# Designs tried in a protein design run: peptides against a protein of PDB entry 6DSZ. Part 201

Target 1, 361 residues: chain A of PDB entry 6DSZ
Amino acid sequence: NYVVTAQKPTAVNGCVTGHFTSAEDLNLLIAKNTRLEIYVVTAEGLRPVKEVGMYGKIAVMELFRPKGESKDLLFILTAKYNACILEYKQSGESIDIITRAHGNVQDRIGRPSETGIIGIIDPECRMIGLRLYDGLFKVIPLDRDNKELKAFNIRLEELHVIDVKFLYGCQAPTICFVYQDPQGRHVKTYEVSLREKEFNKGPWKQENVEAEASMVIAVPEPFGGAIIIGQESITYHNGDKYLAIAPPIIKQSTIVCHNRVDPNGSRYLLGDMEGRLFMLLLEKEEQMDGTVTLKDLRVELLGETSIAECLTYLDNGVVFVGSRLGDSQLVKLNVDSNEQGSYVVAMETFTNLGPIVDMCV

## One batch from the design tools (peptide; made by RFdiffusion4, then SolubleMPNN)

Design b2_p20_7_s4 (from b2_p20_7, 10 letters changed)
Fold by OpenDDE base, seed 5:
Structure b2_p20_7_s4 (fold): chain B 361 residues (1-361), chain A 20 residues (1-20)
Amino acid sequence: as target 1 above (361 residues)
Amino acid sequence: ARVSILEDADPNVFDKLAKL
């Protein structure tokens, strides 16, 4: 009698923080294969609220707040290209997860991208962008009255997109992406026209970035622009200002995930393949006219954690380290270092039992 | 009918996580 105790998935493949249950609640949402776990962040730790099974592996999980919504909505895309927008509703003790919209966004024709599924949301909630297939950018317009998620494709001339984000502070939805061609890696921007269903020329580009440039971070106002993370360098560009650093410490291991700490984009957590946790700092310079410009970039080693698949800053220096390969952790960032020079203290560890091999026997 | 792409969560599964 093999009691195949269907153990729950413990490997984390995504995490996000926001206000999903209410406007006031701080939530941590964790994707574990087909399962979504919803927590409320409290002074006592993570309070579990709901677990939800999804029809397929969660590939994208993003919180967003359309204009006039009191709380965040959740966009999910599965590995089978099932898309939904979810809303949390509570009525007394009854908790419901409501599908506001859904659709299948699979194309009959297309080469699935080797770097996997990328899903992004415009900061002004005008659209969702999906890089699912090489040479295509899929757009889902966000309309409140639309219960059916309809998408269209825009052709990308750049076949090998490495990473893509929507920029902040753009009149039209604008993407920034790293792509590879035979000449190396480059950064480009495009405006996305919903009306014409095409790309327009974006505000800026940077040709010949670092050969291993792998991630784009969209920076909110007042700085705007993007951070490009490579193996050896971190660069900032906003069209007017370019700044690059090459701190030797980041060369030791590839940065694989990031998360914004401050709403103004002054600090970011970075995690590498060795479980090192860094803080990226954007140093401001205030001009006499009251404009804020980027003065410098700085990277500080905070300490070591489990190897992060995803990071999310919660509050009060608490960070959730979502790990696929190791145990996930709740860690505290301290102002003062310990005797080993670490600013990181593990508060809680969530045992990863490894991949659930669904042996369909 | 609201098409849910959600599976019924086993209510017993959540109670086990709160005890870990």
Scores: peptide ipSAE 0.007, ipTM 0.389, DockQ to the pose 0.019; fails the geometry check
Fold by OpenDDE base, seed 4:
Structure b2_p20_7_s4 (fold): chain B 361 residues (1-361), chain A 20 residues (1-20)
Amino acid sequence: as target 1 above (361 residues)
Amino acid sequence: ARVSILEDADPNVFDKLAKL
């Protein structure tokens, strides 16, 4: 019996960075179908720590740090709606991934959304939000002592949600989402009441955004609000300030992923369908009262990489480019461009062997 | 600094199925 060891998946479908192994370690976590790879980011490069097989394709992978945790926890949702919260534990050389909580969040009734599974975590770790089905927003309250992930649904009037995020700096958990109706695409906000299990009116909305608005980026304090990325435009809105840019350079290919570089939300990496890597810059203006406001938005082309499914800034200008269609890369961002005008240098390439055809022989 | 290419961590070392 030749146990053909099934080739390990190489296509990346998600990546996150944070402090999962310890409070001090910077980690890169990579989702490759059913596999979770855990690395420590070191001065010498990525160091593999653990690989974990999951009971299903990873659909959502997010790090979060509840109040009073020393390190990040990992939320995973599979394509079969198995949810878990994982903790890394090390005792000497013994490494264990502990399931802190788990649950199945599948509904018996619902139309799976065409834009796939969206999972988001409130920045204050009050809840997890899931858009799994049209017209439903699932909430998992985060409680430290609960080993069972319990969820409830809130009815969403907007049936065709494109993307959704939790906003920062909100007294109540607040979502911001792009949705489509017969009149076009719009942005709306809702407050999520855990007590009443309903939506309340959010702080702002913007009707009739760009027709191809596809992504929401929640901007941390001091700016707050959200960035809406379209095909031709990038817009910022925080309820008080609206700013839009339409840089011609982004029209060539659709932006498909993003990652925050600076903790204060001053810079974001953007990747498009052609493997172009951009920096989105939020120019600040400090007011006389000490408030920081957005002055302007700028987009700069950094260079070219593999087509990113996901991006994560690590440290020291190093970026992991997770690719589903091509080789994943570790790239260095430079302050100065090369002779070709590129700020990107490939440091390492991770061969993608393509889709694992499960040849059931 | 050249990121040292991770020595091929023996892919066999990491096969712990997290029991959900």
Scores: peptide ipSAE 0.010, ipTM 0.425, DockQ to the pose 0.058
Fold by OpenDDE base, seed 1:
Structure b2_p20_7_s4 (fold): chain B 361 residues (1-361), chain A 20 residues (1-20)
Amino acid sequence: as target 1 above (361 residues)
Amino acid sequence: ARVSILEDADPNVFDKLAKL
């Protein structure tokens, strides 16, 4: 009996950091196709805690902390539109992953979006938003007692959404998205009414952004607003302030992933298609009234890594580089550059054995 | 003020790995 040990997937298609196992633990969660790996980040490195098999390829993986939870919950959406909210529970040495809620959010009618599944969570944990189909925005209200994930659709007039995020600091859940029409790419905001199950006019819009604007980053308070990343430019907008930069260095390769370093949104890691790692910096100006405004944006090249599918800052300058095309890495960011001018040092490399062709025999 | 590339905006971030 050859137990063909089905080779475990090694290609990373998502990663997130947070406090999933406890309030005190820092976790790295890695999505590898149908497998979720959970690590604790320690001074000695990554300690494996649990692996979880999912009933489908993980398409969305997000940590969130509802009001009055001591630790983060995990939202997962699969490529087959199975949604769940997971909780980690430890009782002595017994480790359980509890499904708090689940549901299938597939629609019978709709064109699946060419840019794939987007899943986002409101920073105040009022709802989950899903862009699954063109011309539809799906909302899952978050309720503690809801064991069944119920969703509704809101019609989007904008048929070609490129990226979408929830904004911070909004009285109502507010989305910011890049969309394309025959006139180009634009940024728009909508408030999401849970009561009326409709969009209301958002606080701001920006027509005619860069033609290749591809990513939205929601910026926490005190800055608020969003960063829009293009091929040639990076722009900030919060309704009152607009700032754009066009650093020549980003033109060389498309930025494909980002991760927030600072809780206040002062720094972001950016990864491009060549495996270059950048730091995006939001320079602050403190006003006489104690308000903080954005003074400038700056991009700095840190070094090179494997081509990132996802990035997550852990702590103490340690970054996990999740790669689909190459080996994933744990890297250290250093204050001083090496002899080659790089601030990046590989600490650990995780061999990618390539796509597991699930030959269902 | 210029944000340092590698200086954490919250100094408590650096100490989290050391406390585990």
Scores: peptide ipSAE 0.015, ipTM 0.520, DockQ to the pose 0.051
Fold by OpenDDE base, seed 2:
Structure b2_p20_7_s4 (fold): chain B 361 residues (1-361), chain A 20 residues (1-20)
Amino acid sequence: as target 1 above (361 residues)
Amino acid sequence: ARVSILEDADPNVFDKLAKL
């Protein structure tokens, strides 16, 4: 009797960092198919706290802190459209993951989008946005007392959304998205009216961006706006300021993931399909009136890692590289390069056993 | 070996990377 111990999934398909276990703890949360792993980041390394089995493949995993919560809550959406909001509770040695709210957000009619499920949370925690189907934007209003996640759809005229984010510093929840039409790729913004359940005109748009524009990064205050990442270019836009760079080094491989390093949005990690790790830098200019404007964008090659599916800056130059195709890593960013010109040192490697091919024996 | 994540890094290391 070969007890085929079902190997736990090892391929990482998402990771997030925040304060989930307590207000003081820095956590790393790792999604491995149906498994959620919760770590505390310590001076000694990653301390495992809890593993949670989910009722489906995790498609979206986002931490958020509603007003008046002491710690972050976790939003999860599965590939089968089961949504939940989770809270960590500890009482002595007893650790419980509590479902604060849940719901199924599947529509009876809709074409699943080719670029997969996108889930985003408004920075002010007013709503969750979901791009699940072409021509629809699903909204889940966030209410503290509601155990049932209710959603509604807004019709989206742009059928081919590539990526979407909520912007920071907006009076109303505002999305920024890259979409494709027969004329090329474009960036557009919409305000989301919860009251009227419709889109209003957003603050800005940019028609005819780079043909391979694939990612939107929402930039926090004081800069605001968004970064658009393409194959050949990186563009910043906030409605008033436009700035584009085309560093030759990014042309070699497509940027596939990003993570914010600084709370003010001055630095971002970028990972490409070859496992190259970059730093994107936003240079500030302080105006005489005390306003901060974007002066320039820079990209620096830090080194090579496993091919990142997701990146999380932890603390003290330590980055978690979540890999689906290769081994996940903890890496250290150094000020000085090594003999090979790399600023990246692997600290720990987590073996990826690959996709469990269901060998139907 | 437990990799010490927090002990050895000068908190100013990142301010230096932004200046490189």
Scores: peptide ipSAE 0.006, ipTM 0.475, DockQ to the pose 0.757

Design b2_p20_8_s1 (from b2_p20_8, 7 letters changed)
Fold by OpenDDE base, seed 4:
Order: C-alpha cells, then sequence, then structure tokens
Structure b2_p20_8_s1 (fold): chain B 361 residues (1-361), chain A 20 residues (1-20)
C-alpha cells in the first residue's frame, strides 16, 4: 500500500488579510482547495502559523469583526455548502482553530448558479449573504450565542446575478448587485429585512450598465456607494453621484479580481487576465461643510505579476498575488518605476505544481 | 502620475516593514 501522500494543493483560490490571530497581528490567510494556510506578516516575511484541513473545497473565505470582538473571525463556506465561523485561539504554544458556529446551507430545491458561489458579509456584521442558487438570496443572521448557523432564503426577481456586495453606511443591510436580463446588465440595490425576511427597495439603481460589467466593489464611508467594473469602463454610484471612466488600458484584458488597500476605500488593486496589476484611485474632494465626495476615478498600471485569482494588500506596499494558473507571488510596490515603467518587484514566488490529479492508482 | 506617486508613498507609512 503506497500511501501516495496526496500532493498538497498549490493553486490558490482565495486569500484575505486581517487580524485573525490577534488584534495586533497582521495575517495572510490563503485558501488552496481544501487547505487553509494562516500566516503572520512580519518584517522578516510570511511566518506560517497553522494549516487547517477543511471538509471540502473552500468557496468563500471572509474575515469579519463583530461588535465587541477584539480580533477578526473567519467565515468559510465550502463548495458542499458547509458553513462555519472560525476563531483563532492560542494558549502558550497550543494553537486551536475553534468552530464558533457551523451549519449546512444547501437547499434541496434550486438551480446552482452558473457563476458559482458568492458569499458576502454585511460591514456592520448583521448578516451573511449567499448567492448559491439562481433567484435566491440566502441570509445567515449573525448571532454571537448561536453555534448553529441558520439560514433563510429571500427570492430575487433577478435570476442572473453576476456579482453582489453589501453596501457600507446603510441603516438596514443593503445589497448592491449586477444582474443580467434580456435588455443587458444592470445594477440594483435592495434592503434586507431580517424581521420580514424580504427585500425592500434599495436606495438606488442603475439600468443599462456596461454589457460586460462583472464586479461590484462596495466603497466604505465617507464615499459610500459602489464601484462597478466592466471590460471597458469603471463606474461609481452612491445614489447621489455617478461617475464613469473608460481608460483604454483596461480594455486590453478583463479585470478578474480586486482588493481594497485602504480602510476608507481610497485605493484598490485590480488584476486582469494577463497578470497586469492596476491601482484604482478615488480622488477626494473636501466640501466646505467637511463632507468628502468623490472627485474623480483614476486607473494606473503598476506592473505585471502572475495571473491573479485573488489579490490582497498586506502592508507597506506589499501585495500577495494568489494565482490559480501560475505561481503565487509576494510583490512590493515601489514609489518609483523601473526602466520599464513598472512599480512592481517580485519578493517571493510560490510554485504552483498545477491541479492535483487524484490518480487513484 | 503625481497622484500615483503620492499613493505609493503613503503605503510606505505602513507598520509592517517587510524587507525586500
Amino acid sequence: as target 1 above (361 residues)
Amino acid sequence: MELLKKALAEMEKGKVKIKV
């Protein structure tokens, strides 16, 4: 019996940055199929802390901090619809990943969405939202004392949701989503009533966005609203202000991932299908009343990396480029460009050995 | 260009100084 030690997965399918191990530690969490890797970001680089095997492929991995938690909790959803909320605990040298809550959120009835699983967390930690099936939005209320994750469905009239996020600064949990109908792609918002288990009319909508609008970015306060990323355009809307840019450089390759750099949403990283790394800049305008409004959007090419499946900004201009198709990278953003006009320098490369073919021999 | 340079320079104020 050759126990062929199944090669550990190397392809990255998700990454997040936050404060999972402590309030003070900066962590990088990497999803590699069923494997979760936890690192502490240090001056010496990535320090491995723990590896966790999951009961299925990680489909969603999000950090969130409920009110009165000192550190972030981790939400994981697997491709088999097993949901859990994880907490890191350390006592001396003993490191435990504690399941605070778990549940199976699979429905017996529903068409699994062709665009896959989307999982989102309300910025105020009131709920988790899941787009698992066409025409359904699943809600998991967040309750601290509940070890069992209970969910309910709300029907969506919009059957073909492309992407969805919770908005910031909303009195009620509010989703913003891109959907497709026979007339094209559109953006809509809904308030989510936990009490009534229904959608209420959201604050705004934008009909007839770009035909290839593929991603929603929820923008934190003070700007609020959302960024919609297409093939040719990037648009901002917050209910009161609309702004669109069509930088020719983004038309060359489809933007496939994004990550927020700043807590206030002033900067984002964008990655495309060719491994180009961009910075999206939100230029602020301060009004005489002290309100901050969006003045302009700018996209700047930073350089080239491995083709990102996911991006996460760490600190001090360091970015983790999680790649499924190529080697993952730790890269540094420099203030000054090199001779080729690149601001990107590779610091470390993590070899991707490709798909684990389970050859049952 | 100036906005990008400013944005990149602000990143250098980060607490975690990962050595290149």
Scores: peptide ipSAE 0.566, ipTM 0.936, DockQ to the pose 0.821
Fold by OpenDDE base, seed 3:
Structure b2_p20_8_s1 (fold): chain B 361 residues (1-361), chain A 20 residues (1-20)
Amino acid sequence: as target 1 above (361 residues)
Amino acid sequence: MELLKKALAEMEKGKVKIKV
C-alpha cells in the first residue's frame, strides 16, 4: 500500500488575522484549498499551532466576535456550501477545533454566480450574508445557542452583484453592494429585516459608478460608509459625503484584494494583479462639534510583492501576502524607503509548489 | 509622503514586535 502522501496544497486562497486561539494571541489563519493552517504571530515569527482538514475547498473564511465571546470565532464556507462556525479550545497541550454550528446552505435552484461565492458577516454579529446565486441573498441568523446554521433567501432584484459588504454603525444590518445592469455599475444599500425576511430601503445609493467598480470596503466608525474600488477610481460614500480620487498609478493594474490595517479604518492595504502593494489612506477632518469626517483619500505605492490573492496586516508593519499564483510572503513595511523607493522588505517566502495536479496515473 | 511616513511610524507602535 503506497500511501502516496498527497502533497499538501501550498497555494493560498484566503487569509485572516485575529484572536482565534485566545483573547491575547494574534493569529494568522491561512486557507490552502481544503486545509486551514493556524499560526500564532510571535516576536520570533509565525509559530504553527494546528492544521485542520476541511470537507471541501474553503471559499469563505472570516473571523468574528459575537457579544460576550472572549475570542474570535471562525466562519468557514466551502465551495460545496458546507458552512461551519469553529472555535479553538486548548486544554493543556490538547488542541481541539470545535464545531459550534454547521449547516449546508446549498439551494436546489438558482444559478451559481459567475463572480463566485461571497460571504460576509454583520459587524454586530446579527447575521451572515451569502451571495451564492444570482438574484438571491442568503441570510444565516447568528444565534448563540443554535448548533444548526439555518438559512433563508431574500430575493435581490439586482441579478449581477459584483461585491457586497455589511456596513458599520447601522441600527439594522445593512448591506452595500456593487451591481451591474445594462446601464452600467451602481452601488445600492439595503437594510436586512430578520423579522420580515425582506430587504428594506437602505440609507443611500450611488448610480453610475465606474464601469469596472469591483470591490466594496465597509468603513468602520467614525467615518462609516463604504469605499468603492474600480480600475481607475476609488470612491467613498456614506450617505452624506461623497469623495472620489482617480490616481493614475492604480490604472496600470487591477486592484484585486484589500485589507484593513487598523480598527478605525484609516488605512488599508491594496494589492494589484502585478504584485504592487499600496496603502490607501483616509485623512480625517475633525469638525467643531467633535464629529469626524473624511477629508481626503490618498493612495501610496509601498512596493512589490508576490501577486496577492489575499492580504492581511499582522502587527508592527508586518503583512502576510497570501499568493495563489506565486510564493506567499511575510513582508515588513519600513518607515523609510530604500534606494528604489520601496517600503517593502521580504522577511520570509513560502514556496508555492503549484496546483496539486492529481495525476491519476 | 509625510502622511505615509506618519502612517508607517504608527505601525511600529504595535504590540507584537516581530523581529526581522
Scores: peptide ipSAE 0.582, ipTM 0.941, DockQ to the pose 0.839
Fold by OpenDDE base, seed 2:
Structure b2_p20_8_s1 (fold): chain B 361 residues (1-361), chain A 20 residues (1-20)
Amino acid sequence: as target 1 above (361 residues)
Amino acid sequence: MELLKKALAEMEKGKVKIKV
């Protein structure tokens, strides 16, 4: 009798940090296929709080805080297009994960996008945006009292979207996306009208970006705008200011993930396909009128980690490196480099047993 | 170098001090 103890999935496919269990608790949430793990970040390390089985592979996992909420809510979309908004509730020792809203957002007609599912949340919590199918942008309006997640589609003229984000500081919800056409890769913006269920012209566009432009980072205020990451270049655009760098160090391997370190968007972590960890730095310039503008972009090598599928900054220079291909890590960023010039020290390593090959017996 | 060191030093001001 081989009790095939179904090994729990160990490969990480998403991670987020926020205040999910309470307003005061710092949480790390980890997606491992169909499993959600919830930790509290403590002085003693990661304290496990709850594990949640999901009705499918987690494809999107995002924390957000609607106006009037004391703590973050969790949006999850599965690979089978089941959407839910989850709330953590504790009553004494009883811990419940409450589904505040749910829905299936699958369309009967559409070509699933080759670059997979993208899910984004408007920074002002007006809507969720989903790129599920080519030529469609799905919108889920965020209404406080609606237990049913209703969605509608807007036709997107750009069929090959590479990445998309909502911008910060926009009067209307505004998306910024990299797309590919026969002429190359481009960046475009659209305002999303909930009323008319259409796109309006966004504040800016940038045609003919780097051919391998792969990621959009929405930058918070005071800078606003977006960072576009390519193979050879990192560019910033906010409608008024454009800045590009081409640091030779990023040419060696493709940047595959990013995470914002601070609320003002002055620092980001970047991970590449070789497990190199970088810091992207936004240098500010204060103008005579008190406005803050971007002076420069810098990229600094921090060290090496497991190949990150996702990165999340916790606090006090501690970073969780979620790996799909290797062991996930908790790492410390130090002020001083070691003898090898690395600022990274591994604190804890979480063994990845590899993909559970669903041996359909 | 100074900018990176400053950026890393600012991280040590974090509220949650995870012991190594």
Scores: peptide ipSAE 0.576, ipTM 0.938, DockQ to the pose 0.836
Fold by OpenDDE base, seed 1:
Structure b2_p20_8_s1 (fold): chain B 361 residues (1-361), chain A 20 residues (1-20)
Amino acid sequence: as target 1 above (361 residues)
Amino acid sequence: MELLKKALAEMEKGKVKIKV
């Protein structure tokens, strides 16, 4: 009996950093198809803690901390629309991943969006938003006592949503999204009413953004607003301030992923389809009244890595580069460049054995 | 260049010093 040990998936399709195991532990969580790997980030490197099998391919993986939780919870959505909220529990040496809540959020009617599943969490943990189908925005209210994830749909007039995020610092949960219509790509905001189960007019909109605008980054306070990433331009808007840059270096390859470095949104990592790693910098201007405004945006080339499917900053200039097409990497950002002008040094490389060909024997 | 170096230097203040 050859137990064909099913080769573990090695291609990374998502990664997140947070405090999942405890309030003090820094964790790296890696999604590899149906597997979730949990690491503790230590001075000695990545320490494996647990591997969890999921009932389907992980499509969304997000950490969030509801008010009065000591550590982060994990939201997972699978490609089969199974949703769960997971908690890490340790009792002595016993490690359990418990399901706090679960549900299936599949609709019987709807066109699955061509750009795939988008899952987002309100920064104040009021709701989860899901773009699963064209013309629908699904809302899962977050309630601590609810073991069953109940969802409802809000009709979205904008049929072709490209990307969506929740904004920071909003009295009501507010989404910002890029959408496409026959006139081009646009940015719009909506407030989400949990009570009325409808959209209200958001604080701002920007019509006729770059034709290839593909990503929204919600910027935390004090800046607020959003960054819109295109093929040729990066723009900031918060309702009051607009700023755009068009650095020639980003035209060479499409930016495909991003990750926030600082809690205040002053720095982001950007990865492109060639494996180039950039830093996006938000320059501050302090006003005489003590208000902080965005002065400028800058993009700086850090170096080259494996082609990132996802990026996550750990700590102390260490970045995990999750790759689907190549080897995943742990890289160090150095203050000084090497002889080639790179600030990136590979610390560890994780071999990607490629797609598991299900050889039906 | 100076802003990048400052930004990178601020990262070295991180609590978790992963040894290479």
Scores: peptide ipSAE 0.577, ipTM 0.938, DockQ to the pose 0.855

